Peptides against a protein of PDB entry 1ZZD. Designs and how they scored, part 91

Target 1, 109 residues: chain A of PDB entry 1ZZD
Amino acid sequence: FQVVNPYLLRDLVDLGIWDEGMKQYLITQNGSIQGLPNVPQELKDLYKTVWEISQKTIINMAADRSVYIDQSHSLNLFLRAPTMGKLTSMHFYGWKKGLKTGMYYLRTQ

## One batch from the design tools (peptide; made by RFdiffusion4, then SolubleMPNN)

Design b2_p21_5_s4 (from b2_p21_5, 11 letters changed)
Fold by OpenDDE base, seed 1:
Structure b2_p21_5_s4 (fold): chain B 109 residues (1-109), chain A 21 residues (1-21)
Amino acid sequence: as target 1 above (109 residues)
Amino acid sequence: SEDDKFDEELLKEYEKELEEE
């Protein structure tokens, strides 16, 4: 399971490199852009930092099995699996303020 | 896989949000 950071998506669109191929690539690479040759190093560094911060967030809440995340802009996520909770928390920490549409997802084992 | 389908759905939602900005 992998979720792409909305800010990363925006940046890729701005670069004009977002397409179906890129989408599938990111799905298989857990959102990592480090291996992309057509992405500026500055962006790679930026999202490396975001990844590191997100990992710290994961560590802080690693014990949670069932997670309900209520983010700004009406984004809500209830996760019953620890792995999903960790992934969601990791990404929401970095991108929650960029979301415009309220979303709700439910994940179970 | 089912996980891939879920990820693709999320990406579609994100794309919609970007278009609304």
Scores: peptide ipSAE 0.015, ipTM 0.358, DockQ to the pose 0.028
Fold by OpenDDE base, seed 2:
Structure b2_p21_5_s4 (fold): chain B 109 residues (1-109), chain A 21 residues (1-21)
Amino acid sequence: as target 1 above (109 residues)
Amino acid sequence: SEDDKFDEELLKEYEKELEEE
């Protein structure tokens, strides 16, 4: 299943615009916030460079339109494309670190 | 699992690279 980047989730919550509708929107948009008019451009730029590019790469490699929370799938992509190791490492690192901080944030709200 | 170990090692390597920058 497709998931929302926990860093993005945190930032959207901080902006006060996170809700179920936003969640569904992000799912349909493969996690992209580029089309949201109420999101600051600096955040769009940040997630474009840090997350969205990586997602696009992963999506293309998997011939898929979703970023799933599936460790085997993600690791399989890494193994299939070792030349993309840097991007994959960044993606995994961001995800894990984001989960720790983002999930904590959600639990406290 | 082996996949978990691999993922953890990958993350550690990336963290090391970030610290070196």
Scores: peptide ipSAE 0.020, ipTM 0.335, DockQ to the pose 0.101
Fold by OpenDDE base, seed 4:
Structure b2_p21_5_s4 (fold): chain B 109 residues (1-109), chain A 21 residues (1-21)
Amino acid sequence: as target 1 above (109 residues)
Amino acid sequence: SEDDKFDEELLKEYEKELEEE
């Protein structure tokens, strides 16, 4: 459902935690690392999934930290009730916050 | 699920990018 962004992947690699098992875990957990006991809390706070915080919060954090947000994560926020209007609003908000990437694809469940 | 497959493919791409750095 949710996949790690490239920055999270880098951090996991730097911690020496990344392996095939971790990869499969993240896939099955919809990208959430909150349940991992060997991950620092600071990292958990940094990479909360779209299910755990609002899209606007994610975008704000990314803008403040100059962190790239993967569009797939943004889309996942609206899988429960996806509409073009919501997706457009999300894209527009990201644009206002200075994100360098835009929405370029729409995936369906 | 199909979504899981998509995510797995995306992760592979990210891993590739990291290896190229």
Scores: peptide ipSAE 0.025, ipTM 0.455, DockQ to the pose 0.022; fails the geometry check
Fold by OpenDDE base, seed 3:
Structure b2_p21_5_s4 (fold): chain B 109 residues (1-109), chain A 21 residues (1-21)
Amino acid sequence: as target 1 above (109 residues)
Amino acid sequence: SEDDKFDEELLKEYEKELEEE
């Protein structure tokens, strides 16, 4: 299961370059826009930075709290609710701000 | 709710972290 970041979609639409081909490209690239020549570098840096910071934070917290993250085709976060509420909120925040990789969440008790 | 307030505070702190790094 993989979805494209809706905020990234919005930005690409604003640039006038969003179409079905772009959608398929992002899916195959796990949400990355780094390889697109018609995207401003500033936008690439924005989403790259958000992704890197979010991954650092989430991975560190996940290691401490025994949360698993799978980034094979989409970012899969396995959480134990409600104890992992803080981690979940931070992860969702990262997604909204421009995480590149598609995300899937599985909550367990 | 109390949960909403907690989430808002958490998100603000996380935003600050993103700006600093």
Scores: peptide ipSAE 0.021, ipTM 0.323, DockQ to the pose 0.035

Design b2_p21_6_s1 (from b2_p21_6, 9 letters changed)
Fold by OpenDDE base, seed 5:
Structure b2_p21_6_s1 (fold): chain B 109 residues (1-109), chain A 21 residues (1-21)
Amino acid sequence: as target 1 above (109 residues)
Amino acid sequence: MDFVPDEEELEYLKKVLEELK
């Protein structure tokens, strides 16, 4: 399972680089964008910290299965669920840009 | 299935994300 930062997804879409290939890449890289050549370094620096926080939070909160989203569909769930109104039992995880610690977590039931 | 969001979906997503802040 995998946790995805929705702000990262937004930024990737804004960059115009979001596609099926990008999705598969992120899945194989556990959400890391550090190896992407078409991502600005500024975003890499920002989301490196965010990615590290995410991994730490996942470990610390591993007992809560609601944190985990199917790895193969996690990115689509974050994008599709809100637009399709499928928020029931959906969990949203986010970090504001520049955030150095913590995690914003919203549970919709 | 896999998909790429269109502009309308992206705008909606951004709205949702802002509401989460």
Scores: peptide ipSAE 0.014, ipTM 0.299, DockQ to the pose 0.023; fails the geometry check
Fold by OpenDDE base, seed 2:
Structure b2_p21_6_s1 (fold): chain B 109 residues (1-109), chain A 21 residues (1-21)
Amino acid sequence: as target 1 above (109 residues)
Amino acid sequence: MDFVPDEEELEYLKKVLEELK
């Protein structure tokens, strides 16, 4: 699973561009929207800041050894074979670290 | 490729991120 910022998902839905193609794009582009021509620059700038915060969170969560980071791509939070226990643990850890909005999990396949 | 960083790698990455701010 790839974890996506819920605000990003919301904004993409509000723009009317969320579909299966966009889902696959985010999976292949490690959550980045910087290369999308149909996304306003204002949102791209916003999520540059969000990206930094998310990266710090990903790094901290990876210390639990249950979270994997993509070696070649940034802004990825992976669970290869997530269990309910692992997902719950991630949510609790994220909450304690300040992630109050939860996360959306995308399947890579 | 996916990996789980060790503690030393985590601290390095944190340092890099702070420098990018």
Scores: peptide ipSAE 0.007, ipTM 0.229, DockQ to the pose 0.081
Fold by OpenDDE base, seed 1:
Structure b2_p21_6_s1 (fold): chain B 109 residues (1-109), chain A 21 residues (1-21)
Amino acid sequence: as target 1 above (109 residues)
Amino acid sequence: MDFVPDEEELEYLKKVLEELK
């Protein structure tokens, strides 16, 4: 399974570049955005610096709680106003509840 | 295929959405 950084998902949605193609690309690249031409360099730099630590933390937490992000059956979330705090709370809540499927696809209303 | 949440996941989503309001 793969765990995707929820903040990255939010930022990609906010940029309007999140689609099925982007989703599949992230799956094949293990969440890395460094090779994406349509992503601002500022985001690449941001997630380059926090990538390893953040992903390690998320993966460890997900593994401990058996939270999966399935490539074929990803959880879709519809958020009106996603924030970093709310996204974090969503993931932590899911982990605490022992959800078998974590958030993978984020859509903004 | 889009994910169809089960009852537990739906409840979780509802709670999250309420917290966002």
Scores: peptide ipSAE 0.006, ipTM 0.232, DockQ to the pose 0.034
Fold by OpenDDE base, seed 4:
Structure b2_p21_6_s1 (fold): chain B 109 residues (1-109), chain A 21 residues (1-21)
Amino acid sequence: as target 1 above (109 residues)
Amino acid sequence: MDFVPDEEELEYLKKVLEELK
């Protein structure tokens, strides 16, 4: 499956353009930001090669890596007052299953 | 691709998640 680079996700948040619409767009575009008019070209150039990074490397990066994309379906996991153990287990559960449908998104409320 | 985390990887993830809260 395809994984959105966690640093890309961070930068989208920093730009203030990360929302439900953006999430759905990325799902339909298989994680590509190249077609987004509201993203600076320098970011597009920087992240057009993100798919070269192994999934294992992404897991080892210190950033939000909660967005996994494959097909058009989506599974969003939202937790209220989650424990660290629960967050960890849920994150790795999605990874271990190798999500093959839609988007796996882990978010806290 | 399947990922089987070891103890060190789990601890790393916990650290990252804590920093992101």
Scores: peptide ipSAE 0.025, ipTM 0.244, DockQ to the pose 0.092; fails the geometry check

Design b2_p21_6_s2 (from b2_p21_6, 10 letters changed)
Fold by OpenDDE base, seed 1:
Structure b2_p21_6_s2 (fold): chain B 109 residues (1-109), chain A 21 residues (1-21)
Amino acid sequence: as target 1 above (109 residues)
Amino acid sequence: MDFVPDEEELAYLEKVLEALK
């Protein structure tokens, strides 16, 4: 999984610049938008600051990540015969966790 | 799963889901 700031994702979607190319770019850049020419500098500055977090926050994020992974693996065990409902539920959970902790997990290709 | 999003959360989720397709 790649952790992406859910607010960053929202902002990129709102700007209408989110597409498959953008997604792949972020994957290769570990979530950094600093090198994107089509992103306003204001957003670059904003999310530069967001990544300046305390050690305590880093530890909390790591702990939360472990919980999320456990949940994801548990859900994946039920996806031998996946339904749209199950996939949607996974997205709901991911979104909820992302909103609470400031991180959302995206699947890499 | 115990998650029922409100209208605002649902709207955001729909945008994210569309972006992730």
Scores: peptide ipSAE 0.019, ipTM 0.250, DockQ to the pose 0.023; fails the geometry check
Fold by OpenDDE base, seed 3:
Structure b2_p21_6_s2 (fold): chain B 109 residues (1-109), chain A 21 residues (1-21)
Amino acid sequence: as target 1 above (109 residues)
Amino acid sequence: MDFVPDEEELAYLEKVLEALK
Protein backbone atom coordinates (compact mmCIF):
# COMPACT_ATOMS: atom_id res chain seq x y z
CA PHE B 1 0.00 0.00 0.00
CA GLN B 2 1.08 3.54 -0.73
CA VAL B 3 -0.16 6.66 0.97
CA VAL B 4 -0.17 9.58 -1.44
CA ASN B 5 -0.40 13.32 -0.93
CA PRO B 6 -4.05 14.27 -1.26
CA TYR B 7 -3.15 17.71 -2.57
CA LEU B 8 -1.22 16.14 -5.39
CA LEU B 9 -4.22 14.07 -6.27
CA ARG B 10 -6.38 17.16 -6.27
CA ASP B 11 -4.03 18.98 -8.58
CA LEU B 12 -3.83 16.07 -10.95
CA VAL B 13 -7.59 15.88 -11.05
CA ASP B 14 -7.79 19.59 -11.75
CA LEU B 15 -5.42 19.10 -14.64
CA GLY B 16 -7.70 16.43 -16.00
CA ILE B 17 -4.96 13.85 -16.14
CA TRP B 18 -5.94 11.72 -13.17
CA ASP B 19 -6.98 8.22 -14.15
CA GLU B 20 -6.15 4.63 -13.40
CA GLY B 21 -3.04 4.85 -15.48
CA MET B 22 -1.84 7.78 -13.44
CA LYS B 23 -2.51 5.84 -10.27
CA GLN B 24 -0.34 3.02 -11.41
CA TYR B 25 2.36 5.41 -12.52
CA LEU B 26 2.49 7.05 -9.12
CA ILE B 27 2.70 3.67 -7.46
CA THR B 28 5.63 2.62 -9.56
CA GLN B 29 7.33 5.99 -9.13
CA ASN B 30 6.79 6.12 -5.39
CA GLY B 31 4.66 9.21 -5.71
CA SER B 32 6.95 11.23 -7.93
CA ILE B 33 5.57 13.29 -10.78
CA GLN B 34 8.90 14.69 -11.89
CA GLY B 35 9.05 12.47 -14.91
CA LEU B 36 5.61 13.22 -16.27
CA PRO B 37 5.67 15.22 -19.48
CA ASN B 38 2.08 16.35 -19.23
CA VAL B 39 2.50 18.02 -15.85
CA PRO B 40 3.34 21.73 -15.74
CA GLN B 41 6.74 22.60 -14.38
CA GLU B 42 5.15 24.79 -11.77
CA LEU B 43 3.44 21.77 -10.32
CA LYS B 44 6.63 19.76 -10.41
CA ASP B 45 8.40 22.53 -8.54
CA LEU B 46 5.67 22.56 -5.95
CA TYR B 47 6.15 18.88 -5.26
CA LYS B 48 9.93 18.69 -5.44
CA THR B 49 11.96 16.73 -2.95
CA VAL B 50 13.22 18.79 -0.05
CA TRP B 51 15.13 16.14 1.85
CA GLU B 52 16.01 12.50 1.89
CA ILE B 53 16.10 10.01 4.72
CA SER B 54 17.95 6.75 4.77
CA GLN B 55 15.64 3.91 3.96
CA LYS B 56 17.70 1.70 6.20
CA THR B 57 17.13 4.04 9.11
CA ILE B 58 13.41 4.06 8.53
CA ILE B 59 13.26 0.31 8.21
CA ASN B 60 15.18 -0.10 11.42
CA MET B 61 12.70 2.08 13.22
CA ALA B 62 9.60 0.72 11.60
CA ALA B 63 10.03 -2.81 10.41
CA ASP B 64 8.43 -3.54 7.05
CA ARG B 65 7.95 0.14 6.34
CA SER B 66 9.67 2.60 4.07
CA VAL B 67 9.20 6.19 3.07
CA TYR B 68 9.64 8.23 -0.04
CA ILE B 69 9.72 12.01 -0.06
CA ASP B 70 9.69 14.03 -3.23
CA GLN B 71 7.22 16.65 -2.12
CA SER B 72 8.03 19.61 0.05
CA HIS B 73 4.93 19.36 2.19
CA SER B 74 4.21 15.68 2.38
CA LEU B 75 5.62 12.22 2.42
CA ASN B 76 4.74 8.96 0.83
CA LEU B 77 4.50 5.99 3.12
CA PHE B 78 4.97 2.45 1.99
CA LEU B 79 3.92 -0.48 4.10
CA ARG B 80 5.02 -3.92 3.12
CA ALA B 81 2.48 -5.66 5.27
CA PRO B 82 -0.15 -3.10 6.10
CA THR B 83 -3.32 -3.79 7.95
CA MET B 84 -6.37 -1.63 8.10
CA GLY B 85 -5.50 -0.89 11.67
CA LYS B 86 -2.02 0.30 10.84
CA LEU B 87 -3.25 2.53 8.06
CA THR B 88 -5.91 3.99 10.26
CA SER B 89 -3.40 4.57 13.02
CA MET B 90 -1.20 6.53 10.68
CA HIS B 91 -4.15 8.61 9.63
CA PHE B 92 -5.16 9.38 13.16
CA TYR B 93 -1.64 10.23 14.19
CA GLY B 94 -1.46 12.75 11.41
CA TRP B 95 -4.72 14.16 12.57
CA LYS B 96 -3.53 14.31 16.13
CA LYS B 97 -0.46 16.24 15.09
CA GLY B 98 -2.56 18.81 13.32
CA LEU B 99 -2.40 17.78 9.72
CA LYS B 100 -6.18 17.55 9.55
CA THR B 101 -5.90 16.25 6.03
CA GLY B 102 -6.95 12.90 4.76
CA MET B 103 -4.65 10.42 3.17
CA TYR B 104 -5.18 8.70 -0.11
CA TYR B 105 -4.36 5.04 -0.05
CA LEU B 106 -3.27 3.43 -3.26
CA ARG B 107 -3.39 -0.31 -3.46
CA THR B 108 -0.77 -2.06 -5.50
CA GLN B 109 -2.90 -5.15 -5.89
CA MET A 1 -13.48 2.48 9.73
CA ASP A 2 -14.19 2.83 13.41
CA PHE A 3 -10.69 1.97 14.53
CA VAL A 4 -8.91 4.26 16.95
CA PRO A 5 -5.25 3.58 17.66
CA ASP A 6 -4.07 3.18 21.21
CA GLU A 7 -1.25 5.09 22.84
CA GLU A 8 1.32 2.42 22.16
CA GLU A 9 0.64 2.44 18.47
CA LEU A 10 0.63 6.22 18.35
CA ALA A 11 3.99 6.28 20.06
CA TYR A 12 5.36 3.94 17.47
CA LEU A 13 4.03 6.07 14.66
CA GLU A 14 5.50 9.13 16.30
CA LYS A 15 8.96 7.65 16.01
CA VAL A 16 8.42 6.97 12.36
CA LEU A 17 7.05 10.38 11.54
CA GLU A 18 9.66 12.22 13.57
CA ALA A 19 12.36 10.49 11.60
CA LEU A 20 10.78 11.79 8.42
CA LYS A 21 11.00 15.43 9.39
Scores: peptide ipSAE 0.018, ipTM 0.301, DockQ to the pose 0.061
Fold by OpenDDE base, seed 5:
Structure b2_p21_6_s2 (fold): chain B 109 residues (1-109), chain A 21 residues (1-21)
Amino acid sequence: as target 1 above (109 residues)
Amino acid sequence: MDFVPDEEELAYLEKVLEALK
């Protein structure tokens, strides 16, 4: 389970490559874009670090209207009119909580 | 996330995320 980097989503949308296929790809690749041939290397370099957090943390963040990848279902956005600032804070909180309870990070090539 | 975006970027990201719903 992974906290979705909102900047990555932005960049994929800006590239015009965000679709159902891309969503499923990210799910199967745990959020990594390193294997995508149609993504500029600059973006791959920018997003080499991927945070993986516990299922409990993902659930908590979802309850707080956050963005996450559920590997068993889909890439999900829970947004009930929260400010971006609040959403960002929740991302940081989730990561911090994950570190306290055992959090994984993925550094891809 | 390695940085806190500025207000302009936050506004843009909010619009993008809303469009992804």
Scores: peptide ipSAE 0.009, ipTM 0.272, DockQ to the pose 0.044
Fold by OpenDDE base, seed 4:
Structure b2_p21_6_s2 (fold): chain B 109 residues (1-109), chain A 21 residues (1-21)
Amino acid sequence: as target 1 above (109 residues)
Amino acid sequence: MDFVPDEEELAYLEKVLEALK
């Protein structure tokens, strides 16, 4: 899964454009919204710079709605046959890094 | 800021991760 900016997710939901298609798009675009035609330019510009939120806040927001961010840097964690415990640990580790650099991706197989 | 979850928070996070999977 992908951990992205919770504020971005909020704004996308508020715009009424959040759906499964949007989610998949963001996944394929590594969290970038820059290529989305239905996203206001102002929002695109905003989320070039807005990336820092407390980990706890982000997790809480993610539980409510999926979060996506436009970031140039990302951290990818790949787990082979992970346990839920490992996923949790990796998620928070990636989140910590993601708050500084951008989007965190956790891939499982 | 570092996040240090307690047991309840870990359980919550696991639910979140499962939902986001």
Scores: peptide ipSAE 0.017, ipTM 0.204, DockQ to the pose 0.063; fails the geometry check

Design b2_p21_6_s3 (from b2_p21_6, 9 letters changed)
Fold by OpenDDE base, seed 2:
Structure b2_p21_6_s3 (fold): chain B 109 residues (1-109), chain A 21 residues (1-21)
Amino acid sequence: as target 1 above (109 residues)
Amino acid sequence: MDFVPDEEELKYLKEVLEKLK
């Protein structure tokens, strides 16, 4: 599953383009919006280079309010009611596996 | 499956984001 960057979620909603198709696109593109034709270039540039908050802050915000994307039916319970402990474990797992694009999302599989 | 916040939760999230700026 993926936990979407809360800033990215906000911006996609503000653009009015957040829907099921967008959700599936983010899953397929590993959180990248660079290939989307309906996203302003300024926004693409922002998420290319800017780290406004730490990964830990992203986890904290996601645990409170965020979008959870599941590619496996077995992860449904986690997405509906994630705990801080599980989110932290997810982050450490991703870190150990060398995920380089944590700016967009946190992911386990 | 997935979890997507409703309009009320999105409003709350935006408020939190503004506080972090």
Scores: peptide ipSAE 0.011, ipTM 0.256, DockQ to the pose 0.051
Fold by OpenDDE base, seed 5:
Structure b2_p21_6_s3 (fold): chain B 109 residues (1-109), chain A 21 residues (1-21)
Amino acid sequence: as target 1 above (109 residues)
Amino acid sequence: MDFVPDEEELKYLKEVLEKLK
């Protein structure tokens, strides 16, 4: 499944452009807002970086068994009764764990 | 199980992101 960055959701809501159509758009675009004409470029730049780093940290999480197991368990818990709130929470939780792993790899390389 | 970072955590995460670039 696909999880949307909760801060992106907030910013889209603040822009007044969040609706069902936007939700479907993000689904089809794998979370990317780069193609949205009504989003400030600074937000595009920000979330482009965030998205890229998130993918990087996910890779690192997969390489780290401990982190991977933790995330898999979290995933299982949320999938029992997924809601948008749970999904956004899971996204950031996973990202946080991934960032920690990423920093570990950065220090050791 | 929910997670919402506080301001300090968010600041930390942003700093980490910069290091990962």
Scores: peptide ipSAE 0.018, ipTM 0.237, DockQ to the pose 0.026
Fold by OpenDDE base, seed 1:
Structure b2_p21_6_s3 (fold): chain B 109 residues (1-109), chain A 21 residues (1-21)
Amino acid sequence: as target 1 above (109 residues)
Amino acid sequence: MDFVPDEEELKYLKEVLEKLK
């Protein structure tokens, strides 16, 4: 799996450059945007150290990985089936927690 | 299973991120 910064994804969407090509590029580049010509230098500078985290943080994120991914799946189902009702407070909290850590997981294949 | 956001999910993520600020 590949860890992605949610704020990076937001910024790419804001730039209107998110597409299948971008997705595949990020997968091959392990999340790095440094080589993208259509990304402002300011964003490149902002995310230069996005992967610099302590070993403790890495371990903690690994420990919470399953729960966080589950929240993402719950959100996915909610978006696809709005008739399911509102997302539970627990699911929302889990998602919020993931966003606060600035990391979540993508499939690489 | 790992999460792979699509366009709709990314738009929603953007909205959530703005609310968290």
Scores: peptide ipSAE 0.014, ipTM 0.281, DockQ to the pose 0.025
Fold by OpenDDE base, seed 4:
Structure b2_p21_6_s3 (fold): chain B 109 residues (1-109), chain A 21 residues (1-21)
Amino acid sequence: as target 1 above (109 residues)
Amino acid sequence: MDFVPDEEELKYLKEVLEKLK
């Protein structure tokens, strides 16, 4: 399933503004909340700085076979028989692309 | 922005990958 950064999701839920429309908005805006008028500036600033934690979160989400939504562009990796090397390469690729580079899909059979 | 993993991140990654086996 498709998810956003779980910390961002938590904060948006706490603000009472999370819904399907918000989810779609984030997708169209490449995962950015910077343009949202109903989001406090402090939250926008927070997610400018939360980098290291976000990378670990992305890795965790990938491990859980979750889909991280970041941009409208997507990277789909389907592994029928994943090896340690393939998984490592995939995760490193995600790291290299960074937090705001698109939807990251991990699928295994 | 590119993420450059250090030794700590590599260790973390290996631990996660082990859980995927």
Scores: peptide ipSAE 0.025, ipTM 0.222, DockQ to the pose 0.066; fails the geometry check

Design b2_p21_6_s4 (from b2_p21_6, 10 letters changed)
Fold by OpenDDE base, seed 2:
Structure b2_p21_6_s4 (fold): chain B 109 residues (1-109), chain A 21 residues (1-21)
Amino acid sequence: as target 1 above (109 residues)
Amino acid sequence: MDFVPDEEELKYLEEVLKKLE
């Protein structure tokens, strides 16, 4: 299934642009917001940095799992069959170090 | 649902993040 950056979800909600359409967009774009015109460039730049650090961390932690990244600029992590606890821990801590704020978790298939 | 990270996992993540930052 696909896991979206929880901090990204929070920011999209704060921007008032989170809805079912946005959810489907993120799924089809593998979590990338780079192509969204209604997202400030500052946020795009922020999540590029967070993505690079977090993805490397998560890949190292989940090397024994079916983990892959679709497209090099994606903000999402794709996992076939991870445990929810392990996945949540990796995302929580990795992104907390980057953004240092709260999180909102979303999982989709 | 809310999950609390395992302490050992947190320590490992801290070490990895130090290398990546």
Scores: peptide ipSAE 0.016, ipTM 0.287, DockQ to the pose 0.052
Fold by OpenDDE base, seed 3:
Structure b2_p21_6_s4 (fold): chain B 109 residues (1-109), chain A 21 residues (1-21)
Amino acid sequence: as target 1 above (109 residues)
Amino acid sequence: MDFVPDEEELKYLEEVLKKLE
């Protein structure tokens, strides 16, 4: 399934640019806001940095769970074991702690 | 999906995040 970081949504709402079109754009861009001309560069830098940190964290935490990740600027997790709950916990915990990540796709393999 | 980890999971995740961030 598809997971969208609520902090990203919040920031876009605060900018007054969040709508259904923006949502579809982010889905198509795997959560990246780098290509949005109406987003301040500071936010782009913030989410770029946090995205890199989040990828590192999630990959390392899920390494023992036989997770495959594809696409460079998205996190498509393919689980080979029934550990979806654990990965979900990691994602939501990260978001709760301020990891303003992009789009995540969690799949069971 | 809206999942909230339990206290034990939060503790574990905090430890891991401190190392990897």
Scores: peptide ipSAE 0.015, ipTM 0.252, DockQ to the pose 0.048
Fold by OpenDDE base, seed 5:
Structure b2_p21_6_s4 (fold): chain B 109 residues (1-109), chain A 21 residues (1-21)
Amino acid sequence: as target 1 above (109 residues)
Amino acid sequence: MDFVPDEEELKYLEEVLKKLE
């Protein structure tokens, strides 16, 4: 699975840099734009903050051993026995609680 | 894999988020 912020996608489209290469890059980087040379630092800082807030929120909700976060990637939440609905709900809840106006979007490969 | 939501999908996701508040 992979989580993508619709507002990030909008901003990349507005910059005119969204294409197949960008999509594949984001897939390999689990949604991180920090390594992209064509993205203004202001946007990197903005979405780095979103990542940090989201991770902090999800970590705070991960009270048991069935849920853990891989801090090496942007928004990876792991459940011992996940269903797509439960995984999506946890991500959405965490992001909503932490970001208020932020929306996120989950796809599976 | 398509990561770009359309307008209807965005509305659906907004409704889901409201239910999780």
Scores: peptide ipSAE 0.011, ipTM 0.278, DockQ to the pose 0.024
Fold by OpenDDE base, seed 4:
Structure b2_p21_6_s4 (fold): chain B 109 residues (1-109), chain A 21 residues (1-21)
Amino acid sequence: as target 1 above (109 residues)
Amino acid sequence: MDFVPDEEELKYLEEVLKKLE
């Protein structure tokens, strides 16, 4: 299944705008909330600042077989049997590339 | 695509994650 960043999901739910349509819209927008007109700017700014928290959460969620997707930067990694080293490598790569969006998808098998 | 960080880079990331625990 596909999982959205849990913090982003929480905030979108709180805004009352989360649904399957929103999810699909995000995908069509290359997984970036920065370009969404119906998302408050404060939320966009928030996810620029909580990047590190998001990374920790994603690492925890990706402990099993997962596909990490960042559509904005065409980062697509599939971890069939993830190790801590692989997860660390994946997230450090994102960090080094300057990823700051709050939209990340994990697909597990 | 794979990225292999060096020891210093790994240490930095580990410290960041540790602060968030």
Scores: peptide ipSAE 0.019, ipTM 0.255, DockQ to the pose 0.075; fails the geometry check

Design b2_p21_7_s1 (from b2_p21_7, 7 letters changed)
Fold by OpenDDE base, seed 1:
Structure b2_p21_7_s1 (fold): chain B 109 residues (1-109), chain A 21 residues (1-21)
Amino acid sequence: as target 1 above (109 residues)
Amino acid sequence: SGFEEDEEKNLELLEKLLEEL
């Protein structure tokens, strides 16, 4: 099963950046949003004080996580009107597909 | 360790790309 802090979920939805990519990112980061560049610092500070989920729950989340490819691939993004949320989601989707050390291409229109 | 380091690098790259938009 997937577990997300309900208050965090609310705030991410309000920011318009909640999607499947964000969900997978949170799983890989054990629920941490500290590394997200498109999240206001005030929210990061707020959730530093939030009680973290149990280690058992984190392990369960990791066990349910989709397998990430170890071999690097290039990611090409073609966006007409990109938002920070959309870019974040696509970036982490690329990560899932093995964009760890590969090239990252962005095309904007 | 390698996975975490690679992810951090990717996040840094994302930040740079966002700044260029």
Scores: peptide ipSAE 0.006, ipTM 0.232, DockQ to the pose 0.062
Fold by OpenDDE base, seed 5:
Structure b2_p21_7_s1 (fold): chain B 109 residues (1-109), chain A 21 residues (1-21)
Amino acid sequence: as target 1 above (109 residues)
Amino acid sequence: SGFEEDEEKNLELLEKLLEEL
């Protein structure tokens, strides 16, 4: 399953590039914006999917935290996502600036 | 439901919620 980062969605809207085409693009690209030329590199660095994060980083973050929940609106949106109840594996999403401090970790145990 | 269907539902929900903020 795929859960789109709500902060990413917000930022794309703020950039004025969110539309049906962008929506379909993200679906086909498994949530990745790395290939988009009209997205600033800063955002690309900020928003990486679990497939775009090094295994070492994932392991380190998983060791540090089993579950991280932020009470921001964006995190609430994430928790309300239809796919939340269908989680079968660990997922990591960048929610804030900084990979180590700005990511939401959802572990299935 | 499949992956794509779940993703579409997720995006639609997020869009709706963002409009309410």
Scores: peptide ipSAE 0.015, ipTM 0.300, DockQ to the pose 0.024
Fold by OpenDDE base, seed 4:
Structure b2_p21_7_s1 (fold): chain B 109 residues (1-109), chain A 21 residues (1-21)
Amino acid sequence: as target 1 above (109 residues)
Amino acid sequence: SGFEEDEEKNLELLEKLLEEL
């Protein structure tokens, strides 16, 4: 399960450009908005300069999970028993703390 | 606090957006 940066999603919604096409685009581009002509450059700069947070911090904030960065620098979260609450809190925490990757992957067991 | 309220709103938004993915 691929998850988009919640702040990015919010910004895209605020811009009025969030739709199914945008969603599919982000999925295929691993969350990158750099190629989108209808996104202000300021937002592109904002999201490309976001810092990565500690993988250990991400792991420690919730039980029964593992996190790693793949070759695309996407965060992968492995949860044994994910709930919407857990996913939401983790996602919010990650991006609030400045996760560089625009998207991360959720792995469930 | 106001911050907590804002956080809650953000979480609600996130949940909605996640469901749309």
Scores: peptide ipSAE 0.012, ipTM 0.240, DockQ to the pose 0.023
Fold by OpenDDE base, seed 3:
Parts: C-alpha cells; sequence; structure tokens
Structure b2_p21_7_s1 (fold): chain B 109 residues (1-109), chain A 21 residues (1-21)
C-alpha cells in the first residue's frame, strides 16, 4: 500500500475527480499530480511548493528510518524509500504548521 | 472507527519523528 497526503486527497475529492483510476494513477506516480490535465495549475503549484519544502531534511531522515504502525493496524509510514520523499515532505510540512491530520491509504495493485 | 484510532497513533509517531528533525 501507499500513503497519500490527506490534504491532496481532500482537494481531489473537492474537484470531483477522485476515483479508483485516480488512486492507481497516484500510486504509479508516487503521489505526483503534476501530470494530470484535469487539475488546476494553482493546485499543482501548491503541492509542488510543498514537495520542495524541507526535502533535503526529509530525505536525510528517510535514509535511516522507517516507521511502522503496529502491523495489526492499518497504517505504516515507509520513510526509508526515496520514492516516498515528496509525500513525506508534504505531510511533515503540514504537521509543522500545526495541521494535525492522518494519512490516506491507497491499495496497490 | 478503526481508522480513526489508527490515525491517532499515526499522529503520535509523527510527532516523535518531528522532534528528531
Amino acid sequence: as target 1 above (109 residues)
Amino acid sequence: SGFEEDEEKNLELLEKLLEEL
């Protein structure tokens, strides 16, 4: 499974474009929406900026750490994988700004 | 829901990670 930024999920739902196809797209694109033609540029810019914030710091942390929420539960954070860097940066930026929110899980194929 | 309970635990873990950054 892959964890997706909950704010991104919210925005996609608000746009009315969230569906199973979108889920699979985000999985294959490591959470990036930059290639989606039906997403407003403003939204792309928003999340692009968030991805860049603290990227180096997050990657450095990810090199050494992976956080597992008890396997009996539904949530795991794969921080060690560079492919999760962008999503992790987005999440941690929101957290640093005092936005307490969970992560949304996407089922891989 | 089970998800909400898991979310709370997730937040706790994230808080710990942020303290280490």
Scores: peptide ipSAE 0.007, ipTM 0.198, DockQ to the pose 0.029; fails the geometry check

